# Peptides against a protein of PDB entry 5EIB, part 54

Target 1, 366 residues: chain A of PDB entry 5EIB
Amino acid sequence: VDLEPGTMDSVRSGPFGQIFRPDNFVFGQSGAGNNWAKGHYTEGAELVDSVLDVVRKESESCDCLQGFQLTHSLGGGTGSGMGTLLISKIREEYPDRIMNTFSVMPSPKVSDTVVEPYNATLSVHQLVENTDETYCIDNEALYDICFRTLKLTTPTYGDLNHLVSATMSGVTTCLRFPGQLNADLRKLAVNMVPFPRLHFFMPGFAPLTSRGSQQYRALTVPELTQQMFDSKNMMAACDPRHGRYLTVAAIFRGRMSMKEVDEQMLNVQNKNSSYFVEWIPNNVKTAVCDIPPRGLKMSATFIGNSTAIQELFKRISEQFTAMFRRKAFLHWYTGEGMDEMEFTEAESNMNDLVSEYQQYQDATAD
Target 2, 366 residues: chain A of PDB entry 5EIB as posed
Amino acid sequence: VDLEPGTMDSVRSGPFGQIFRPDNFVFGQSGAGNNWAKGHYTEGAELVDSVLDVVRKESESCDCLQGFQLTHSLGGGTGSGMGTLLISKIREEYPDRIMNTFSVMPSPKVSDTVVEPYNATLSVHQLVENTDETYSIDNEALYDICFRTLKLTTPTYGDLNHLVSATMSGVTTCLRFPGQLNADLRKLAVNMVPFPRLHFFMPGFAPLTSRGSQQYRALTVPELTQQMFDSKNMMAACDPRHGRYLTVAAIFRGRMSMKEVDEQMLNVQNKNSSYFVEWIPNNVKTAVCDIPPRGLKMSATFIGNSTAIQELFKRISEQFTAMFRRKAFLHWYTGEGMDEMEFTEAESNMNDLVSEYQQYQDATAD

## One batch from the design tools (peptide; aimed at target 1 H125 E342 E345 S348)

Design b2_p20_4_s1 (made by RFdiffusion4, then SolubleMPNN; from b2_p20_4, 12 letters changed)
Fold by OpenDDE base, seed 5:
Structure b2_p20_4_s1 (fold): chain B 366 residues (1-366), chain A 20 residues (1-20)
Amino acid sequence: as target 1 above (366 residues)
Amino acid sequence: SRRERYRRSLEREKERIAAL
């Protein structure tokens, strides 16, 4: 789905374009112009019914519909505005299904779009209310991984998207292969989301290895485990050491000893015990899939529900507040039918979310 | 700058996409 036709043409002409049904390409002509309001109230609202018709058709064709997965950017107008409109409409029609998102967070280090803080804040407001699970993928973190860890001197969108794809493949492993922990979206939510609003995850992937170092690096369970819990491997620009893990899932892939995995997972928890909440027992879940990812002997994917995610929301909030107090660019949103109150409500809800994460970070076992 | 390299990467990706 896009509000621009050119994106659909690129997907169709791509190496995997033939995987998607032609009728499932729904697109507009005018785009959102990086404006959430255009995505949510005008251009996106004109297209949403056509998307919902496709969603219904695909849902009816499912043997067992678990829920929905949306991949979108929170900085743009289409992904943010229309994406959150779609989430709302799907939630209204399928209230008993899981809503899962892969939400790409904007970073001022990575984009020149000035209004990204507005689009992100307005989107987060919708995601807090209408999603069950949200993987926070931060373009800043992705760039830093590419530059520092992968040793790419000039990271490209292709390099960033490769990390996104590896992560998406990792977190969906249990859904795609039988006999795993969190084999459905609902079980994942039950294990990962202790409080309804606290459903924003920090994903991570291992191994992350530069091309020049691949030949010298052993792929071992200890190294995967250690790298997976390293703050430098988090795909959200948050330091887990500044917060506490509410819940963790680790998904190992490849032929490895379950015993060794369990030992290493216990060791990393014990070593980092101060970074876990003590009042959620057995809050780390581990899965092992014998099927490695393509091109690797083994991998590990991390899903962390950490109170450190508040650093991401604080960053967005600070940028939002700096613009909103000056009413900068608001006329582009109000001209599409938005009220300034919607901005204030979105800011308030995101700040409340930050406060909730802080409360649970500071909570002790009585 | 990092930002300028990224912007150029975006434009190259858009051009690549448009050329497909």
Scores: peptide ipSAE 0.136, ipTM 0.764, DockQ to the pose 0.019
OpenDDE base, seeds 1, 2, 3, 4: peptide ipSAE 0.015, 0.051, 0.023, 0.046; ipTM 0.349, 0.678, 0.488, 0.671

Design b2_p20_4_s2 (made by RFdiffusion4, then SolubleMPNN; from b2_p20_4, 12 letters changed)
Fold by OpenDDE base, seed 2:
Structure b2_p20_4_s2 (fold): chain B 366 residues (1-366), chain A 20 residues (1-20)
Amino acid sequence: as target 1 above (366 residues)
Amino acid sequence: SRSERYRRLQEREKERIAAR
């Protein structure tokens, strides 16, 4: 789905363009112009019914519909505005199904789009209310991984998207292979989301190795475990050491000793015990799939529900507030039929979310 | 700067597309 036709042509011409049905390409002509309001209330609203028709058709063809997965950006107009409109409409029609998102968070270090704080804040407001699980992917964190860890002097969007694709493959492993922990979206939600509003995840992937070091690096369970819990490997721009993990899932792939995995997972928890809440029992889940990802002998994917994610929301909130106080570009949104109150409500809800994370960070076992 | 990093990413993506 896109409000621009050129994106669909790029997907069709891509190496995997033929895996999608032609009738499932739904697109507009005018785009959203990086305006959430155009995505949500005008251009996106004109297209949403045609998307819902496709969603219904595909949903009816499912033997067992678990839920929906959306991949979108929060900085643009289409992914943020129309994406959240779609989430809302799907939630209304399928209230008992899981809504899962891969949400690319705008970073002030990676984007020059001045209105991204508005688009992100308005989107987060919708995600808090209408999603069950959201993987937070920050372009800054991805860039830093590419530059620092992968030693790419000139990271591209291709390099960033490669990290995203590896992570998406990792977190969906349990959904794609039988007999795994978190074998469905609902089980994942039960294990990862102790409080309904606190459903924003920090993803990570290992191994991440520079091309020059690949030949010298042994892929071992201890190394995967260490890298997976390293703050530098988080794909959200927050430091887990500044918060506490509510829940963690680790998905190992490849032929390895389950005993060794359990030992290393226990060791990392014990070493980092101060970074876990003590009042959620069994809050670390581990899965092992014998099938490695393509091109690797073994991998580990990390999913963290951490109160440190508030750093991401605080950063967006600070940028939002700085613009909104000046009413900068506000007329672009109000001209599409938005009220200023929607901005205030979205800001308030995001600040409430931050406060909730902080409350649970400071909570002790009574 | 933020704008410079974004512009560099866009330029590199354009170059990557053009090289295909």
Scores: peptide ipSAE 0.043, ipTM 0.559, DockQ to the pose 0.017
OpenDDE base, seeds 1, 3, 4, 5: peptide ipSAE 0.007, 0.009, 0.032, 0.020; ipTM 0.364, 0.455, 0.553, 0.461; seed 3 fails the geometry check

Design b2_p20_4_s3 (made by RFdiffusion4, then SolubleMPNN; from b2_p20_4, 12 letters changed)
Fold by OpenDDE base, seed 1:
Structure b2_p20_4_s3 (fold): chain B 366 residues (1-366), chain A 20 residues (1-20)
Amino acid sequence: as target 1 above (366 residues)
Amino acid sequence: SRAERYKKSQERAKERIAAR
């Protein structure tokens, strides 16, 4: 789905374009112009019913519909505005199904789109209320991984999207292969989301190695375990050491010893015990899938629900506030029928979310 | 309350969509 036809043509002409049904390509002509209001109230609102018709058709073809997965950007107009409209509409029609998102967070290091803080804040306001689980894929963190870890001098969207795809493949492993931990979206939510509003995850993937060092690095369970808990490996631009993990899931892939995995997972928890809440028992879950990802002997995917994620929301909030105080570009949104009050409501809800994370960070066991 | 603010925001959104 897009408000621009050119993106759909790119997907269709791509190496996997034939996997998708032609009738499942729903697109507009005008785009959103990086404006959340165009995505949510105008251009996106005109297209949303056509998308819902496809969603209904595909949902009816499912033997057992668990829920929905949306991949979108929060910096743009379509992914942010129309994506959150679509989430709202799907939630209204399927209130008992899980809403999962892969939400790409904007960064000034990656995009020059000045209004991204507005689009992101308005989107987070919707995601807090209408999603059950959201993977925060932060372009800030992806850029930093590409530059620092992968030694890419000029990271491209292709390089960032490679990390996104590896992460998405990792976190969905348990859904795609039988007999795993978190084998359904609801079970994942139960294990990962102790508080309904605190459903924003920091993902991570290992191994991440530069091309020059790949040939010299052994892939071992200890190395994967150490890397996936490293702050520099998080795909959300926050330091887990500045917060506390509420819950963690680790998904190992490849032929490895379950005993070795359990030992290494215990060791890393003990080493990092100060960065976990003590009042949520058994808050770390581990899965092992014998099927490695393509081109790797083994991998590990990390899912963290940490109070440190507030650093990401604070960054967006600071950028939002700096623009909103100046009323910068506000007329682009109000011209689409938005009120300034909606900006204030979105900012307030995101700040409430930050405060809730801080409250649970500071909570002690009685 | 937060819930009331969100509900009002959604009501306004529905009105805007319907008015188009």
Scores: peptide ipSAE 0.459, ipTM 0.928, DockQ to the pose 0.788
OpenDDE base, seeds 2, 3, 4, 5: peptide ipSAE 0.005, 0.061, 0.037, 0.011; ipTM 0.356, 0.608, 0.483, 0.365; seeds 3, 5 fail the geometry check

Design b2_p20_4_s4 (made by RFdiffusion4, then SolubleMPNN; from b2_p20_4, 9 letters changed)
Fold by OpenDDE base, seed 5:
Structure b2_p20_4_s4 (fold): chain B 366 residues (1-366), chain A 20 residues (1-20)
Amino acid sequence: as target 1 above (366 residues)
Amino acid sequence: SRSERYRESLKREEERIAAR
């Protein structure tokens, strides 16, 4: 789905364009112009019914519908505005199904779109209320990984999207292969989300290796485990050492010893015990899938529900507040039918979310 | 730089607001 035809044409003409049904390409003509309000109230609102018709048709063809997965950016107008409209409409029609998102957070290091803080804040407000699980994929973190870890001098969207695709493949492993931990979206929610509003995940993927070092690196379970818990490997720009893990899932892929995985996972928990809450029993889950990702002998994917995610929301909130106090660009949104109160409500709800994470960070076992 | 372009965009918007 897109409000611009050119994006859809690029997907259709791409190397995987033939895997999608032609009738499942739904697109507009005008675009959102990086405006959340155009995505949510005008251009997106005109297109949403045609998207819902496709969603219904595909849902009816499922033998067992678990839920929905949305991949979108929060910095643009279509992914943020229309994406959150679509989430709201799907949740209204399918209230008993899981809503899962891969939400790409904006960064000034990656994009020059001045209104990204508005689009992100308005989107987070919707995601807090209308999603069950959200993977926070932060362009700030992706850029830093590409530059520092992968040694890419000038990271491209292609380089960032490669990390996104690796992460998405990793976190969906248990859904795609039978007999694994978190084999369905509902089990994932039960294991990862102890409090309904605190459903924002910090993903990570290992190995991350520069092209120059790839030939010399032996992949081992200890190295994967160490890298997976390293703050520099997180796909959200927050330091887990500044917070506490509520829940963790680790998904190992490839032929390895389950005993060695369990030993290394126990060792990393013991070394980092101060960074876990003590009042949630058995809050670390591990899965091993014998099927490696393409081109790797083994990998590990990390999913963390950490109170440190508040650093990401604080960054967005600070950028939002600095712009909103000056009423900069507000006329672009109000001209599409938004009220200034919607901005204040979105800011308030995101600040409440930060406060909730802090409360559970400071909570002790009775 | 990206940060300079961002600051210039904000400055232009502030000038637009002040002229209204």
Scores: peptide ipSAE 0.084, ipTM 0.792, DockQ to the pose 0.024
OpenDDE base, seeds 1, 2, 3, 4: peptide ipSAE 0.043, 0.063, 0.074, 0.041; ipTM 0.748, 0.775, 0.773, 0.753; seeds 1, 2, 4 fail the geometry check

Design b2_p20_5 (made by RFdiffusion4)
Pose (drawn by RFdiffusion4):
Structure b2_p20_5 (pose): chain A 366 residues (1-366), chain P 20 residues (1-20)
Amino acid sequence: as target 2 above (366 residues)
Amino acid sequence: AIFEEGHELAAELAEKYARP
């Protein structure tokens, strides 16, 4: 789905472009120009019922639908504006299904548009209310990993998307292969989301590799465990050691000692016990899958529900406030008939989300 | 107690940011 028609061509000319159902391409003529109001209201509303028809068709041909997963950026107009409209319409029509999103957060290091904080805040507001799980993929973190760790002086979207694809593969492994833990979206959600609004996850993986060089060696289980908890291996630009984990899911892929995995996971939990909330006993679940990802014999994927993710929302909120106080470009949004109070409502909701994460960060069992 | 209070707070915020 895109309001921009040129997106259809690039996907089709891609390696697996012909494998998609031709009828499932739903596109507009213009597109939103980084205007969330255009995406949602204006233009996305024009296009949205066509998308829902296709969604309804895919759903009726499902033996037992688990739910939906949406990939989109929060900084633009279509993936952000229309994407959250689609989510709201799907929530109305399929209220008992899990909604899961892979949402990419904007960063000034990657994109040169100052309205992106507007678009992201209006979107975060919708996701807080309407999604069950959201993987926070931070362009800030992706750029820093490429620039500082992978030593790519000029990171491209291809460089960033290599990190995203490795992460998406890792976090959906329990859904795609036989296993006991978090095997479906609802079970994953019940294990990861203690409070409904706190469903933004920090993904990480090890080893971090630059695409096209080179290999190995394959990591030891200790090396995998330590790297997958490392702040430098997170896809969200937050220091996990600045907050506390409410829940964690760890996924080890490849051939390895299940006993050694157990020992290392127990080791990181009790050496660093102060970083795991004490009022959620046994809040770290571990899954092993025998099939490694491409190019690797061993890998680990980390999914965290950490109070430190408030740093991401504080950064967006500060940029949003800096722009919104000067009312810059606000007429671009209200020109599409959007209420200015929707900006204030979204800002308040995001700041409430930050305060909630802090409340549970300071909470004690006493 | 944390869980009870947390669920009450979440319900209140859901009402506050509810849309018709």

Design b2_p20_5_s1 (made by RFdiffusion4, then SolubleMPNN; from b2_p20_5, 7 letters changed)
Fold by OpenDDE base, seed 2:
Structure b2_p20_5_s1 (fold): chain B 366 residues (1-366), chain A 20 residues (1-20)
Amino acid sequence: as target 1 above (366 residues)
Amino acid sequence: SLFEEGAAREAALAEKYARP
């Protein structure tokens, strides 16, 4: 789905364009112009019914519909505005199904689009209310991984999207291969989300490989375990050491010893025990899939529900507040039918979410 | 309990931000 036809043409002409049904390409003509309100109330609202018709058709074709997965950017108008409209409409029609998102967070390091903090804040407000699971993929973290870890002098969107693709492949492993832990979206939610609003995940991946650089050296299970818990491998721009893990899932892929995985996972928890909440028993889950990712002998994917994710929301909130206090570009949103109150409510909800994470960070076992 | 207090807070926040 896009409000611009050019993106759809790029997907259709791409190496995987043939895996999608032609009728499932739903697109507008006008775009959202990086305006959340255009995506949510005007241009996106005109297109949403045609998307819902496709969603219904595909849902009816499912033997067992678990839920929905949306991949979107929170910085742009389409992914943020129309994406959250679509989430809302799907939630209204399918209230018993899981809503899962891969939400790409904007960063000033990657984009100079001034209104991204508005689009992100308005989107986070919708995600808090209408999603069950949200993978926070932070463009700042992706940029920092590309630049600092992968030694890319000028990271491109292609480089960032490579990391996103690796992460998405990793976190969906249990859904794609039978007999795994978290084999369905509901089970993942039960294991990862102790409180409904606290459903924002920090993903991580090991090994991190640049496009075209094959690591010829096979990593070991200890090296994978150490890397996936390293703050430098997190795809959200927060330091896990500044918070506490509520829940963790680790997904190993490749031929390895389950015993060795369990030993290393126990070792990393014990070494980092201060960074876990003590009041959630068995809050680390491990899965092993014998099928490695393409081009790797083994990998590990990390999913963390950490109170440190508040750093990401604080960054967005600070940027939002600095713009909103000046009423900078606000007329672009109000002109599409938004009230200034919607901005204040969205800011308030994000601040309440930050406060919730902080409260659980500071909580001790009774 | 921490979980009961958390659940009560979550419920109150859900009500606060419930769309009419």
Scores: peptide ipSAE 0.486, ipTM 0.929, DockQ to the pose 0.894
OpenDDE base, seeds 1, 3, 4, 5: peptide ipSAE 0.479, 0.420, 0.446, 0.449; ipTM 0.928, 0.914, 0.919, 0.921

Design b2_p20_5_s2 (made by RFdiffusion4, then SolubleMPNN; from b2_p20_5, 11 letters changed)
Fold by OpenDDE base, seed 1:
Structure b2_p20_5_s2 (fold): chain B 366 residues (1-366), chain A 20 residues (1-20)
Amino acid sequence: as target 1 above (366 residues)
Amino acid sequence: DIFEKAKKREEELRKKYAKP
């Protein structure tokens, strides 16, 4: 789905374009122009019913519909505005199904789109209310991983998208292979989301290795375990050491000893015990899938529900506030039928979310 | 106690941001 036809043509002409049904390509003509309001109230609103028709058709073909997975950006107009409109409409029609998102957070290091803080803030407001699980994939973190860890001098969207795809493949492993922990979206939510509004996850992937170092690096369970808990491997630009984990899931892939995995997971928890809340029992879950990812002998994927994620929201909020106080570009949104009050409500909800994370960070067992 | 307080806060926030 896109408000621009060119993106759909790129997918269709791509190596995997044939795996999608032609009738499931729904697209507009005008785009959103990086305006959330165009995505949500005008251009996107005109297209949403056509998308919902496809969603219904595909949902009816499912033997057991667990829920929905949306991949979108929060910096643009289509992914942010129309994406959140779709989430809202799907939630209304399927209130008992899980809504999962892979939400790409904007960064000034990656994009020069000045209105991204508006689009992101307005989107987060919708995600807080209408999603059950949101993987925060932060372009800030992806850029830093590409530059610092992967030693890419000029990270490209291709390089960032490679990390996104590896992470998405990792976190969905338990959904795709039977007999695993968190084998369905609802079980994942039960294990990862102790508080319904606090459903924003920090994903991570291991191994992350530069091309020049790949040949010299042994892939071991201890190394994977250490890397997946390293702040430098997080796909969200926050330091877990500045917060506390509410819940964690670790997904190992490849042929390895479950005993060794359990030992290493226990060791890393003990080493990092100060960064976990003590009042949520058994808040770390581990899964092992014998099937490695393509091109790797083994991998580990991390899912963290951490109060440190507030750093990401604070960054967006600060950027939003700096623009909104000046009413910069506000006429682009109000001209599409938005009220200025919606900006204030979205800002307020994101600030409330930050305050909730902080409350649980500061909470003790007493 | 923490979970009860949490649940109450979440319910209050849901009501605050409930779409009409």
Scores: peptide ipSAE 0.339, ipTM 0.894, DockQ to the pose 0.868
OpenDDE base, seeds 2, 3, 4, 5: peptide ipSAE 0.304, 0.306, 0.322, 0.316; ipTM 0.880, 0.884, 0.887, 0.887

Design b2_p20_5_s3 (made by RFdiffusion4, then SolubleMPNN; from b2_p20_5, 6 letters changed)
Fold by OpenDDE base, seed 1:
Structure b2_p20_5_s3 (fold): chain B 366 residues (1-366), chain A 20 residues (1-20)
Amino acid sequence: as target 1 above (366 residues)
Amino acid sequence: DIFEEAQKREAELAEKYARP
């Protein structure tokens, strides 16, 4: 789905374009112009029914519909505005189904789109209310991984998207292969989301290795485990050491000893015990899938529900506030039928979310 | 109880941001 035809043409002409049904390509003509309001109230609203018709058709073809997965950007107009409109409409029609998102967070290091803080804040307001699980994929973190860890001098969107795809493949492993932990979306939510609004995850992937070092690096369970818990491996631009994990899931892939995985996972938890809440028992879950990802002997994927995620929301909020106080570009949104009140409500909800994370960070088992 | 306080806060915030 896109409000621009060019993106759909790129997907269709791509190496995997033929795996998608032609009728499932729904696109507009005008685009959103990086405006959330165009995505949500005008251009996106004109297209949403056509998308819902496709969603219904595909849902009816499922033997057991668990829920929905949306991949979108929060910085743009289409992914943010129309994406959140779709989430709302799907939630209304399928209230008993899980809504999962892969939400790409904007960064001034990656994009020159000035209005990204508005689009992101308005989107987060919708995601807090209408999603059950949101993987926060921060373009800032992806850029920093590409530059610092992968030693890419000039990271491209292709390099960032490679990390996104590896992460998405990792976190969906348990859904795609039988007999795993979190084998369904609902079980994942039960294990990862102790509080309904606190459903924003920090994903991570291992191994992350520069091309120059790949040939010299052994892939071992201890190395994967250590790298997976390293703050520099988080796909969200926050430091887990500045917060506490509410819940964690680790998904190992490849032929390895389950005993060794359990030992290493216990060791890393013990080493990092100060960074976990003590009042949620058994808050770390581990899965092992014998099937490695393509091109790797083994991998580990991390899913963290951490109070440190508030650093990401604080960054967006600070940028939002700096623009909104000046009413910068506000007429572009109000001209599409938005009220200034919706900006204030969205800011308030994100700030309340930050306050919730802080409360649970400071909570002790009394 | 952290969980009871949490549930109360979640309910209050859900009501506050509920769309009419």
Scores: peptide ipSAE 0.292, ipTM 0.882, DockQ to the pose 0.865
OpenDDE base, seeds 2, 3, 4, 5: peptide ipSAE 0.278, 0.244, 0.244, 0.258; ipTM 0.875, 0.864, 0.858, 0.867; seed 5 fails the geometry check

Design b2_p20_5_s4 (made by RFdiffusion4, then SolubleMPNN; from b2_p20_5, 8 letters changed)
Fold by OpenDDE base, seed 1:
Structure b2_p20_5_s4 (fold): chain B 366 residues (1-366), chain A 20 residues (1-20)
Amino acid sequence: as target 1 above (366 residues)
Amino acid sequence: SIFEEAAAREAELRKKYARP
């Protein structure tokens, strides 16, 4: 789905374009112009029914519909505005199904789009209310990984999207292969989301290795485990050491000893025990899938529900506030039928979310 | 309990941000 035809043509002509049904390509003509309100109230609202018709058709073809997965950006107008409109409409029609998102967070290091803080804040307001699980994929973190860890001098969107793809493949492993922990979206939510509003995850992936060092690096379970818990490997730009994990899931892929995985997972938890809440028992879950990712002997994917994720929301909130105080570009949103009050409500909800994370960070066992 | 307080807070926040 896109409000611009060119993106859809690129997907269709791509190496995997043929795996998608032609009728499932729904697109507009005008685009959103990086405006959330165009995506949510005007251009996106004109297209949403056509998308819902496709969603219904595909849902009816499922033997057992668990829920929905949306991949979108929060900085743009289409992914943010129309994406959150779709989430709302799907939630209304399928209230008993899981809503999962891969939400790409904007960064000034990656994009010069000045209104991204508005689009992101307005989107987060919708995600807090209408999603059950949201993987926060932060372009800030992706850029830093590409530059610092992968030693890419000039990271491209292709380089960032490669990390996104690896992460998405990792976190969906248990859904795609039978007999795993978190084998369904609902079970994942039960294990990862102790508080329904606090459903934002920091993903991480291992191994992250520069092309120049790949040939010299052994892939071992201890190294994967250590790297997976390293703040430098998080796909969200927050330091887990500045907060506490509410819940963690680790997904190992490849041929390895389950015993060794369990030992290393226990060791890393013990080393990092101060960074876990003590009042959620058994809050670390581990899965092992014998099928490695393509091109790797083994990998580990991390899913963290951490109070440190408030750093990401604080960054967006600070950027939002700096623009909103000046009423910068506000007329572009109000001109599409949006009320200025919706900005204030969205800011307030994101600040309340930050306050909730802080409260659970500071909470002690009774 | 932390969980009871959490449930109460969530209910308040859901009410606060409920669309009319």
Scores: peptide ipSAE 0.356, ipTM 0.899, DockQ to the pose 0.836
OpenDDE base, seeds 2, 3, 4, 5: peptide ipSAE 0.332, 0.320, 0.333, 0.310; ipTM 0.889, 0.887, 0.890, 0.881

